# Peptides against a protein of PDB entry 4KTY: the designs that were tried, part 38

Target 1, 266 residues: chain A of PDB entry 4KTY
Amino acid sequence: YVLNDIGVIFYGEVNDIKTRSWSYGQFEDGILDTCLYVMDRAQMDLSGRGNPIKVSRVGSAMVNAKDDEGVLVGSWDNIYAYGVPPSAWTGSVDILLEYRSSENPVRYGQCWVFAGVFNTFLRCLGIPARIVTNYFSAHDNDANLQMDIFLEEDGNVNSKLTKDSVWNYHCWNEAWMTRPDLPVGFGGWQAVDSTPQENSDGMYRCGPASVQAIKHGHVCFQFDAPFVFAEVNSDLIYITAKKDGTHVVENVDATHIGKLIVTKQI

## One batch from the design tools (peptide; made by RFdiffusion4, then SolubleMPNN)

Design b1_p11_6_s1 (from b1_p11_6, 6 letters changed)
Fold by OpenDDE base, seed 4:
Structure b1_p11_6_s1 (fold): chain B 266 residues (1-266), chain A 11 residues (1-11)
Amino acid sequence: as target 1 above (266 residues)
Amino acid sequence: MDKWKSILRYE
């Protein structure tokens, strides 16, 4: 999980799984220097740079451009006039080198691009890391551990009543580390996500969240366990917005979110 | 639409 410089990213639909190659290039010239530069831009203390918990959390924040002029600008509007379309990237090297050279955020990324660059960052710094794809991935915007779907009285979806959403697929990273800040048994793989989705204590970042904790429903453990839990296990709550302004729960689907979580093992 | 684009859904 450190030595491979080429990986596979899963995407598409749960019933039509697709793969693409991604060149991490963690050993390419200038890449390690760029990763150190990223930590410099984050003003990370030298003492913290040896702590994978701190490094992965800082990386989660800095791989996206929000808050801190980090590496990548996200765009999902299908208009990429001022940069490179997310699909045009084939690896992390060009992105990281452009960031280092220009010292400005690189346009544009989506989840697999963020995950690819973040994977390079982690591996460069000696942290075992892999990309994970979750199909039907929930985005819980209001931190209630459920996915609210509002319907009009005619059954049509009203997307204006909530910021909750479901991705057909979403990619994030898992990083291997000990968690002395958590109870025994919750080290190992930690979910971290650099795609800017939600604010976590003042910054768009996510994790590290113990995968073992998430699997066992321990959402009180730092960092961002409720959000990650919701991504993979939220119930869909179908709510009809009545004309009189009242809301009625019409249905609950506990099976839709997180139908498949895929990662490639080495 | 971008063939790689992740899509927000309300189902």
Scores: peptide ipSAE 0.025, ipTM 0.658, DockQ to the pose 0.155
Fold by OpenDDE base, seed 3:
Structure b1_p11_6_s1 (fold): chain B 266 residues (1-266), chain A 11 residues (1-11)
Amino acid sequence: as target 1 above (266 residues)
Amino acid sequence: MDKWKSILRYE
């Protein structure tokens, strides 16, 4: 999980799983320097750089450009005129070296690009890491651990009321570390995500969240366990918004989110 | 559309 510099990322649909290769290149010239530069830009104290909890949390913030002029600018509008389309990237090296050279955020990324670059960052710094793909991944926008889908009386989605969303797939990372800040048994794989989805205590970042904690429903454990839990386990609540302003729950789907979680073992 | 693009859905 540290030595391999080429990996596979899963994407597509749950019934049509696709793969692409990704060159992490954590051993390439200039990459370690760039990772250190990223931590410098984050103004991370030297004493914290040996702590994988702090490093992974800082990395989750800095791999995206939001808040801190981090590495990658996300774009999902299918218009990538001012940079490189997310699908054109084949690895992390060019992105990181461009960031180091220009000292400006690189355009553009989506989840697998964020995950790829973040994986390089983690591995480069000696943190075992892997990319995880979650099919039907929820984005809880209001931190209520469910997907509230509001419908008009005609059955169409009310986009004004519906703030939550579901990705057909989403990629994030798992990093291996001890968690002395958590009870015994909640070390090991920790979910971390650099795709800018939700604000976490002032910045677009996510994790580390204990995978074991999530599996056992312990959403009280730092960091961002509720959000990660929601990504893989949210119920879909279909609510009809009546003209008089009242809401009626039409259906609840507890099986839609997190149908398949895939990772490649190195 | 980009074949790798992740899309938001309301299902």
Scores: peptide ipSAE 0.025, ipTM 0.667, DockQ to the pose 0.155; fails the geometry check
Fold by OpenDDE base, seed 2:
Structure b1_p11_6_s1 (fold): chain B 266 residues (1-266), chain A 11 residues (1-11)
Amino acid sequence: as target 1 above (266 residues)
Amino acid sequence: MDKWKSILRYE
């Protein structure tokens, strides 16, 4: 979780799981310097740099370019003419070195690229970390712990009303640390995510959220436990929007989200 | 199309 410089990332579909190799390169020349530079750009005080809670939270913000001119620009529109297509990256080293050299966000990333670079960042700074892939990963954007899918009368999705979404797969990270800010028993693996999905107290960041807390439904624990909980456990609520403006719940699916969560053992 | 692109879906 710290020493391995090459990993495997799971992607694809739940019924057709695929893997890709990813070079973390946390020991390569210039990578540690770049990770320190990232924390400098975040204006992180020296006292906080020894705290894995603060480091992982800052990292989740800075690995994405939003808000703070961080490392990676996300793109999902299949137009990558002004950079590198997300699928062309094979590891973190080139991305981090380009960021350090240009001092500008690198184009482009998607979830596995964000997770790969974030994994390098964490491991480089001595935080045990791994990449996790969640199949049928929910994106709850109204913080109600549900996936509200609005349907037209013909059964098609009403894209105007439906703001929540589901990823076929999503990659994030788990980082190992103690959580003295939480009750006893909620240390260990913490979910952290650098893919810009939702605003968390003013910035696109996520975590650290205690995996144990999530598993036991303790969504009141910092940070971003409700969002992470929804990613893996939200119900799909199918709502028909009638012509008269009324909404009728047609179906509830409690089994669709978080069908499989996969990570590679060290 | 990016063969590894994550896809938003509504099911």
Scores: peptide ipSAE 0.025, ipTM 0.654, DockQ to the pose 0.152
Fold by OpenDDE base, seed 1:
Structure b1_p11_6_s1 (fold): chain B 266 residues (1-266), chain A 11 residues (1-11)
Amino acid sequence: as target 1 above (266 residues)
Amino acid sequence: MDKWKSILRYE
């Protein structure tokens, strides 16, 4: 396989798919040093740095700034006055080198920026990796594998009864590795996500989750398989919240979430 | 991120 320095990231809407170029720069000067620095900041044991399971999980945590003063600060409020707007980045190199130089989190990122930097981190450390874009990507906040939509008796949405949400698109990574900690057959591509979405055993991180396991409905396998499964397979559950406190399921939509998953082969 | 909504993000 060939690891490219430049990649393509898919974004936009499912009916209007767009692409942008992203420079990973995993072979640029200072990038390997920065990746090692990231692992040092994570206080990762030297013995674990050869294990792609541990490395990808640590990378998932450290590419975002939450919990551990990691690489990127996320922002989705369209206010970027104290840093660089997410759309202004064209690659990973400037972000990683700024992090290494300043020793402070870099502002700002959104999903494709997180995925781009994480892809560089993985590739730099010899882990085959690619970016995946999921259109209509669910964020299951309560880990019930559903996207709950609560309605008032008048039919209006009550957004206060759930923390579930849907992205028009979301980017994360897949990393190639063996999974001796899982049953035979669930190695290969593993979903990992550095965009801070949900807490996983005390940190904002996600994965590695076996793509094969998720594909076959094995959500019990570590790490974070239920969350990743929900991102691509959640049913929309429309629930009427009655005044008496009872809930009634009005409708189920099994087709809305995960309409299209796009990735570039490596 | 922590409420029901369709979040539209663009580059």
Scores: peptide ipSAE 0.034, ipTM 0.664, DockQ to the pose 0.186

Design b1_p11_6_s2 (from b1_p11_6, 7 letters changed)
Fold by OpenDDE base, seed 4:
Structure b1_p11_6_s2 (fold): chain B 266 residues (1-266), chain A 11 residues (1-11)
Amino acid sequence: as target 1 above (266 residues)
Amino acid sequence: MNKWLSIMRYE
């Protein structure tokens, strides 16, 4: 999980799983220097750079451009006229080197691009890391651990009544580390995500969240456990918005979110 | 739609 410089990323639909290669290039010239530069831009204390908890959290913030002029600008509108389409990237090296040379955020990324670059960052710094793909991945915007879907009286979806959404797939990272800040048994794989989805204590970042904690429903453990839990285990709540302003819960689906979570094994 | 893109769904 540290030495491999080429990986596989899963994407597509749950019924049509697809894979693509991604070159992490953590050993390429200038890449380690760029990772150090990223931490410099984050103004990270030297004393914290040896702590994988702090490093992964800073990395989750800095791989996206929000808040801090980090590495990648996300775009999901299918208009990429001012940069490189997310699908055109084949690895992390060009992105990181462009960031280092221009000292400006690189356009554009989506989840697998963020995850790819973040994986390089973690591996460069000696943190074992892998990319995880979650199919039917929920985005809980209001932190209620539910995926609210509003329907008009005619049954059509009203996307304006909530910012909650479901991705057909979403990629994030898991990083291996001890968690002395958590109870015994919650070290190991930690979910971290650099795709800018939600604000976490003032910055668009996510994790590290203990995978073991998430699996056992311990959403009170730092960092961002409720959000990660919701990504993989939210209930879909279908709510009819009536003309009189009342809301009626029509249905609850507890099986739709997180249908499949995949990662490549060694 | 680009085959690589992740998309938001409302079901």
Scores: peptide ipSAE 0.065, ipTM 0.766, DockQ to the pose 0.157
Fold by OpenDDE base, seed 2:
Structure b1_p11_6_s2 (fold): chain B 266 residues (1-266), chain A 11 residues (1-11)
Amino acid sequence: as target 1 above (266 residues)
Amino acid sequence: MNKWLSIMRYE
C-alpha cells in the first residue's frame, strides 16, 4: 500500500467492470518535493504534517483546484481544449510535476485522476492508501442521506427540482491511520476523497471518514461521515411533481446505490 | 463519448 508504484483502477459499469493501469510514481524524482510543495501551498504548519488525519484532510482539499488553487481542475463537459483530456493521463507523475513547474492548477481531471494523484500524495508521505471504486455512487446534495429524484408526470427527470445525482461509478481513496479523535475501534481504513463534490466546512474536501463507522451507521463521527454514508447506502426516492404543485412519492429503491465496491488488494 | 468518463445518472 506504500511501496507499489503501479496500480489498477476499476471503472465502467457494474455489469461490465473495466480496469486501467495507473502509475503512482511516488518514488520518482521531484514527486516528494511536489507533495511537500502542495502542503506548503496549503499553508500547513509543520506540526500538522506528521498527523495523517490532518494530512489526508488537507490532501483531499489540495488535490482539487477549487478554493485553494490546488493540483487538478475537474471537468465533465467533454470539452478539454485548454488542457489534457482526463482519459489521456496514465499516471500521477506528469500531473504533479506540471503543477510544481507551472505553480498553476493542471487541466483536466475526473474521479479516477483525482484518486490516482491523491493516492500518490498519500503514499509519498508514508500513509498506506488504496483506491476504491463504488458503482452507482450517490451524490447527496442536501445532506438528508437520500437521493431525491423528482419526476415529471411523463416520467422524465425534472432537472430543475432534482439536485441529487448518481455516478455510474466513482473513485475515492482509503487511507490507513489511527483515529484517537474517535472512539476505540474506528481507526484503520478511512475514506478520503479529493474529487470536488460537496463543500465541507468551507472547502471542497472529504474525510477522513472511518470505514468502520460508516459500516455501522455512525454518521455522527468526523469527518463527512454522512456524505460518505450516502454515497454507498442512500435510498432512491422517486417523487412526481404534479402540475398542481404537489409532490407524491411513487417509489423507493433501497438497493440501487452502492451495488459494488471494489478495490485491489496489494 | 470516451469509455472512461464518469457520468451522472438518474435511474
Scores: peptide ipSAE 0.075, ipTM 0.773, DockQ to the pose 0.156
Fold by OpenDDE base, seed 3:
Structure b1_p11_6_s2 (fold): chain B 266 residues (1-266), chain A 11 residues (1-11)
Amino acid sequence: as target 1 above (266 residues)
Amino acid sequence: MNKWLSIMRYE
């Protein structure tokens, strides 16, 4: 999980799983320097740089450009005129080196690009890490641990009222570390996510969230456990918004989210 | 749409 510099990323649909190789290149010239530069840009204290909890949390913030002029600018509008389309990247090295040389965010990324770069960052700094793909991944926007889908009376989605969303797939990272800040048994794999999805205590970042805690429903454990839990386990609540302003729950689907979570075994 | 792109869904 540290020594391998080439990986496989899963994507596509749950019924048509696809794979792509990704070059992490954590041993390539300039990459370690760039990772240190990223932490410098984050103004991370030297004393914290040996703590994988702090490093992974800072990394989750800095791999995305939001808030802090971090590494990657995300784009999902299928128009990438001012940079490189997310699908054109084949590895982390070019992205990180461009960031280091230009000192400006690199355009553009989507989830697997964020995850790829973040994986390089973690591995480069000696943190065992892997990429995880979640099919039907929920994005809880209002932190209520459920997906509220509002429907018009005609059955169409009310996009104005519906703030939550579901990705066909989403990639994030798991990093291996001890968690002395949590009860015994909740170390090991920690979910961390650099794709800018939700604000976490002032900036777009996510994790580390204990995978064991998530599996056991301990959403009170730092960091961002409720959000990660929702990504893999939230119920879909279909609500009809009536013309008179009233809401009626039409259906609840507890099986749609997190149908499959896959990662490469290394 | 490119096969790689992740998309938001409301279903």
Scores: peptide ipSAE 0.078, ipTM 0.779, DockQ to the pose 0.158; fails the geometry check
Fold by OpenDDE base, seed 1:
Structure b1_p11_6_s2 (fold): chain B 266 residues (1-266), chain A 11 residues (1-11)
Amino acid sequence: as target 1 above (266 residues)
Amino acid sequence: MNKWLSIMRYE
């Protein structure tokens, strides 16, 4: 989880799983320097740079360009005219070295690119890390641990009433660390995500969220456990919006979100 | 069932 510099990222559809190779290159020339530079740009105190909790949280924020001119600009518009299409990247090294050289965010990334670069960052700094792919991944925008789907009285979807969305797949990272800030037993794998999805205490970042805590329903544990929980466990709530302004729950689907969660075992 | 428990690991 630290020494392997080549990986596989799962993507595609749940019924048509695809894989892509990704070169992490955490030992390539200039990569360690770039990772240190990233932490410098984050104005991270030297005393915190040995703490994987702080490092992974800072990395989550800095691998995306939002808020802090971090490494990667996300784009999902399928144009990508002012940079490199996300699908053209094959590894982290070129991205990180471009960032270090230009000192400007690199265009463009999507979830697997964010996850790939973040994985390099973590491994480069000695934090065991892996990429996780979740199929039918929920984006809970209002932090209610459910996916709201609003319907008009005629049964048509009203997309204006919610910002909740579902990805066909989403990639994030798990980082291995102790969690002395949590109760005993909730160390180990921690979910962290650098794809800018939701605000976490003022910045687009996510985690570290204890995988064990989430598995056991302890979503109150820092950081961002409710969001990660919702990504894999959200129920779809079908709500009819009546003309009089009332909302009626028509159906609940507990099977749609998080149909498959996969990672490469090293 | 908690979907998080259904993580599959591929070699």
Scores: peptide ipSAE 0.030, ipTM 0.741, DockQ to the pose 0.049

Design b1_p11_6_s3 (from b1_p11_6, 7 letters changed)
Fold by OpenDDE base, seed 5:
Structure b1_p11_6_s3 (fold): chain B 266 residues (1-266), chain A 11 residues (1-11)
Amino acid sequence: as target 1 above (266 residues)
Amino acid sequence: MNKWKSIYRYE
């Protein structure tokens, strides 16, 4: 989880799982320097750089360009005219070296690119890390731990009212660390995500969230446990918005979100 | 609070 510099990322649909190779290249020339530079850009104090909790949280913020001129600019609108299409990247090295050289965010990334670069960052700094793919990954926008799907009376989705969304797949990282800030037993794998999805206490970042805490429904444990919990365990709530302004819950689907979480076994 | 329902698969 630290020494392997080539990986596989799972993507596609739950019923048509695909794989792509990704070169992490954490040992390539200039990569460690770039990772240190990333922490410098984040103005991370030296004392914090030895703490995997702080490092992973800073990394989750800095791998995306939002808020802090971090590494990658995301694009999901099929507009890649001013950079490299996300699908064209095959590894982290070129991205990180470009960032170090230009000192400007690199265009463009999507979830697997963010996860790939973040994985390099973590491994380069000696933090055991892996990429995980969640199929039917929920994006809770209002922090209520459920996916609210608003329907018109005719049964069609009301896109204006429906703010929550579901990714066919989403990639993020798990980093291995102790969690002395949490109760005993909630160390180990921690979910961290550099894909800019939601604001977390002032900036686009996510984690570290204890995987064990999430599995046991301890959403009160820092950081961003409610969001990560929602990604993998939300119920879909179908709500009919009637013309008279009333809302009626029509159905609840507890099986749709987080059907499969996949990672490569080392 | 919902019960954990996600399936982890390691390839």
Scores: peptide ipSAE 0.046, ipTM 0.758, DockQ to the pose 0.052
Fold by OpenDDE base, seed 3:
Order: sequence, then C-alpha cells, then structure tokens
Structure b1_p11_6_s3 (fold): chain B 266 residues (1-266), chain A 11 residues (1-11)
Amino acid sequence: as target 1 above (266 residues)
Amino acid sequence: MNKWKSIYRYE
C-alpha cells in the first residue's frame, strides 16, 4: 500500500464494474518535492507533518483547488476547453509536476483523478493508502444523513428543491493510521476524500473518518463521519412537495445507497 | 442510526 506505484481504480456501474489503470508514481523525480510543496502551500507546520491524521486531512483539502489554490480543479460539465479532460489522465505524475511548475491548479479532475492524486500524496509521504469505489454513493448536502428527493405532485423530481444527489459511483481514499484521538479499536483504515463535495469546518475536505466507526454507526467521531456514513448508508426519502407547502413522504428506500464498496487487494 | 448495508469487497 506504500510501495506499489501502479494501481487499479474501479468505476462504472454496480452491474458493470469497470477498471482503469492509474500510475501513482510516488517514486518519480519531483513527486516527493511536489508533495512537500503542497504542504508548504497549505502552510502546514513542520510539527504536524509527522502526524498522518493532520497530513491526510490537509491532503484532502489541498488536492482540490477550492479554498486554497490546491492541486486539481474539478469539472463535471463535460466541457473541458481550458484544460485536460478528466478521462485523459492516466496517472498522478503529470498532474503533480504541472502543479509544481505552474504553481496554479491543474484542470481538470473528477473523483478518480482526485483519488489517484491523493493516493500518490499519501503513499509518497509513507502513509499506506488505497482507493475505494462506492457504487450508488450519496451526496448529502444538508447533513441530515439521508437523501431527500423532492417530487412534484405529478411525480417528477423537483430539481430546485432536491439538493441531495447520488453518484453512480464515487472514489475516495482509505489511509491506514492509528487514531489515538479516538477510542481503542477505531484505528486502521480511515476514509479521506479530496473530491470537493462538502465544506468541513471551513474548507472542502473530508476525513480522516474511521472506517470501523462508520461501519458501527459511530458518526460522532472526528472527522466528517456523518458525511461518509451518509455516502454509504443513507436512505432515499421521496418527498412530495405539495402546493400548499406541506411535505408528504411517499417512499423510503433503504437499499439503494452504498450497494458495493470495492478496492484493489495488494 | 440505520443498519450498515454497504458491502465491502476487496478485489
């Protein structure tokens, strides 16, 4: 999880799982320097750079360009005229080296690109890390641990009211570390995510969230456990918004979200 | 809280 510089990222649909190769290149010339540069740009104190909890949290913020002119600009509009389409990237090296050279965010990334670059960052700094793919991944926008899908009276989705969304798949990272800040047993794999999805205490970042904590419903454990829990375990709540302003729950689907979480075994 | 329903698979 540290030594491998080539990996596989799972994507696609739960019923049609696809894979793509990704070159992490954590040992390539200039990559370690770039990772250090990223932490410098984050103004991370030297004392914190030995703490994988702090490093992974900073990394989750800095791999995306939001807030801090970090590494990657996300784009999901299918118009990538001012950069490289996310699908064109095959590894982290070119992205990181471009960032280091230009000192400007690199365009463009989506979840697997963010996860790939973040994986390089973690491994480069000696943190065991892997990419995980969650199929039917929920994006909770209002931190209520459920997906609220608002329907018009005719049954169509009200896009104005519906803020939550579901990705067919989403990639993030798990990093291995001890968690002395948590109760015994909640170390090990920690979910961290650099794809800019939600603001976490002032920045677009996510984690580290204890995988064990999430699996056992301990959403109060730092960091961002509620969000990650929602990604993998939200119920879909179908709500009809009546003309009079009242809401009626039409259906609850507890089976749709987080059907499969896949990672490469090393 | 809802019961855990996600499946972890290591390929």
Scores: peptide ipSAE 0.052, ipTM 0.763, DockQ to the pose 0.052
Fold by OpenDDE base, seed 2:
Structure b1_p11_6_s3 (fold): chain B 266 residues (1-266), chain A 11 residues (1-11)
Amino acid sequence: as target 1 above (266 residues)
Amino acid sequence: MNKWKSIYRYE
């Protein structure tokens, strides 16, 4: 989880899983220096740089450009005229070296690009890390641990009322570390995500969230456990908004979200 | 709290 500099990222549909090769290049010239530069740009205290909890949280913030002019600008509008289309990247090295040389955010990334670069960052700094792909990944916007889908009376989705969304797939990272800040048993793999999705205490970042905590429903544990829990375990609540302003729950689907989480075996 | 339903697969 540290020494392998080439990986595979899973994407596509749950019933048609596809793979993309990704070169992490954590041992390439200039990459370690760039990772240190990223932490410098974050103004991270030296005392915290040896703490994988702090490093992974800072990394989740800095790999995206939001808030702090971090590494990657996300774009999902299919217009990439001022940079490189997300699908054109084949690894982390070019992205990180461009960031270091230009000292400006690199355009553009989507979830697998963020995850790839973040994986390089973690491994480069000696943190065991892997990329995971969650199929039917929920994006909870209101932190209620469910996906509220509002329907018109004709059954069509009311896009004005529906703020939550579901990705066909989403990639994030798991980093291995002890969690002395949590009860015994909640160390090990921690979910961290650099794709800018939701604000976490003032910044677009996510994690580290204990995978064990998530699996056992301990959403009160730092960091961002409710959001990660929702990504993999939300119920879909279909709500009809009546003309009189009342809401009626039409259906609840507890099987749609988080059907499969895939990672490469090392 | 909802029951865990996600499946991990290692390849």
Scores: peptide ipSAE 0.111, ipTM 0.790, DockQ to the pose 0.052
Fold by OpenDDE base, seed 1:
Structure b1_p11_6_s3 (fold): chain B 266 residues (1-266), chain A 11 residues (1-11)
Amino acid sequence: as target 1 above (266 residues)
Amino acid sequence: MNKWKSIYRYE
């Protein structure tokens, strides 16, 4: 999980799983220097650079350009006129070297690009890491651990009443580390995500969240466990918004979100 | 609620 410099990223639909090759290139010339530069840009104290908890959290913030002029600008508008379309990238090296050279965020990325670059960053710094793909990935933006779907009285979806959404797939990273800040048993794989989805204590970042904690429903453990839990375990709540302003729960679907979580076994 | 299950795929 550190030595492999080529990987596969899963994407597509749960019923039509697709794969794309990704070159991490963590051993290529200039990549380590760029990773150090990223931490410099984050103004990370030297004392924290040996702590995988701090490094992975900083990485999750800095791989996206939000807040701190980090590595990648996300775009989902299908225009991409001022950069490279996300689908055109085949690896992390060109992105990281461009960032180092230009000292400006690189355009553009989506989840698999963020995950690819972040995977390089982690592995380059000696943190075992892998990319995971979650199919039917929930984006809970109001921190209620639910996917709220509002229906009009006629049964049509009202998309204006919530910003909650479900991705057909979403990619993030798992990083291996001890968690002395958590109770015994919650080390190991930690979910970290550099795709800018939600604000976490003032920055677009996510994790490290203990995978073991998430599996056992311990959403109170730092960092961002509720958000990651919602991505994989959120129930769909169908709510009828009545004209009088009242909300009525019509149905609950506990099977839609997180149907499949896939990672490559090395 | 669904339970998180990791599935490993081989190339």
Scores: peptide ipSAE 0.060, ipTM 0.778, DockQ to the pose 0.048

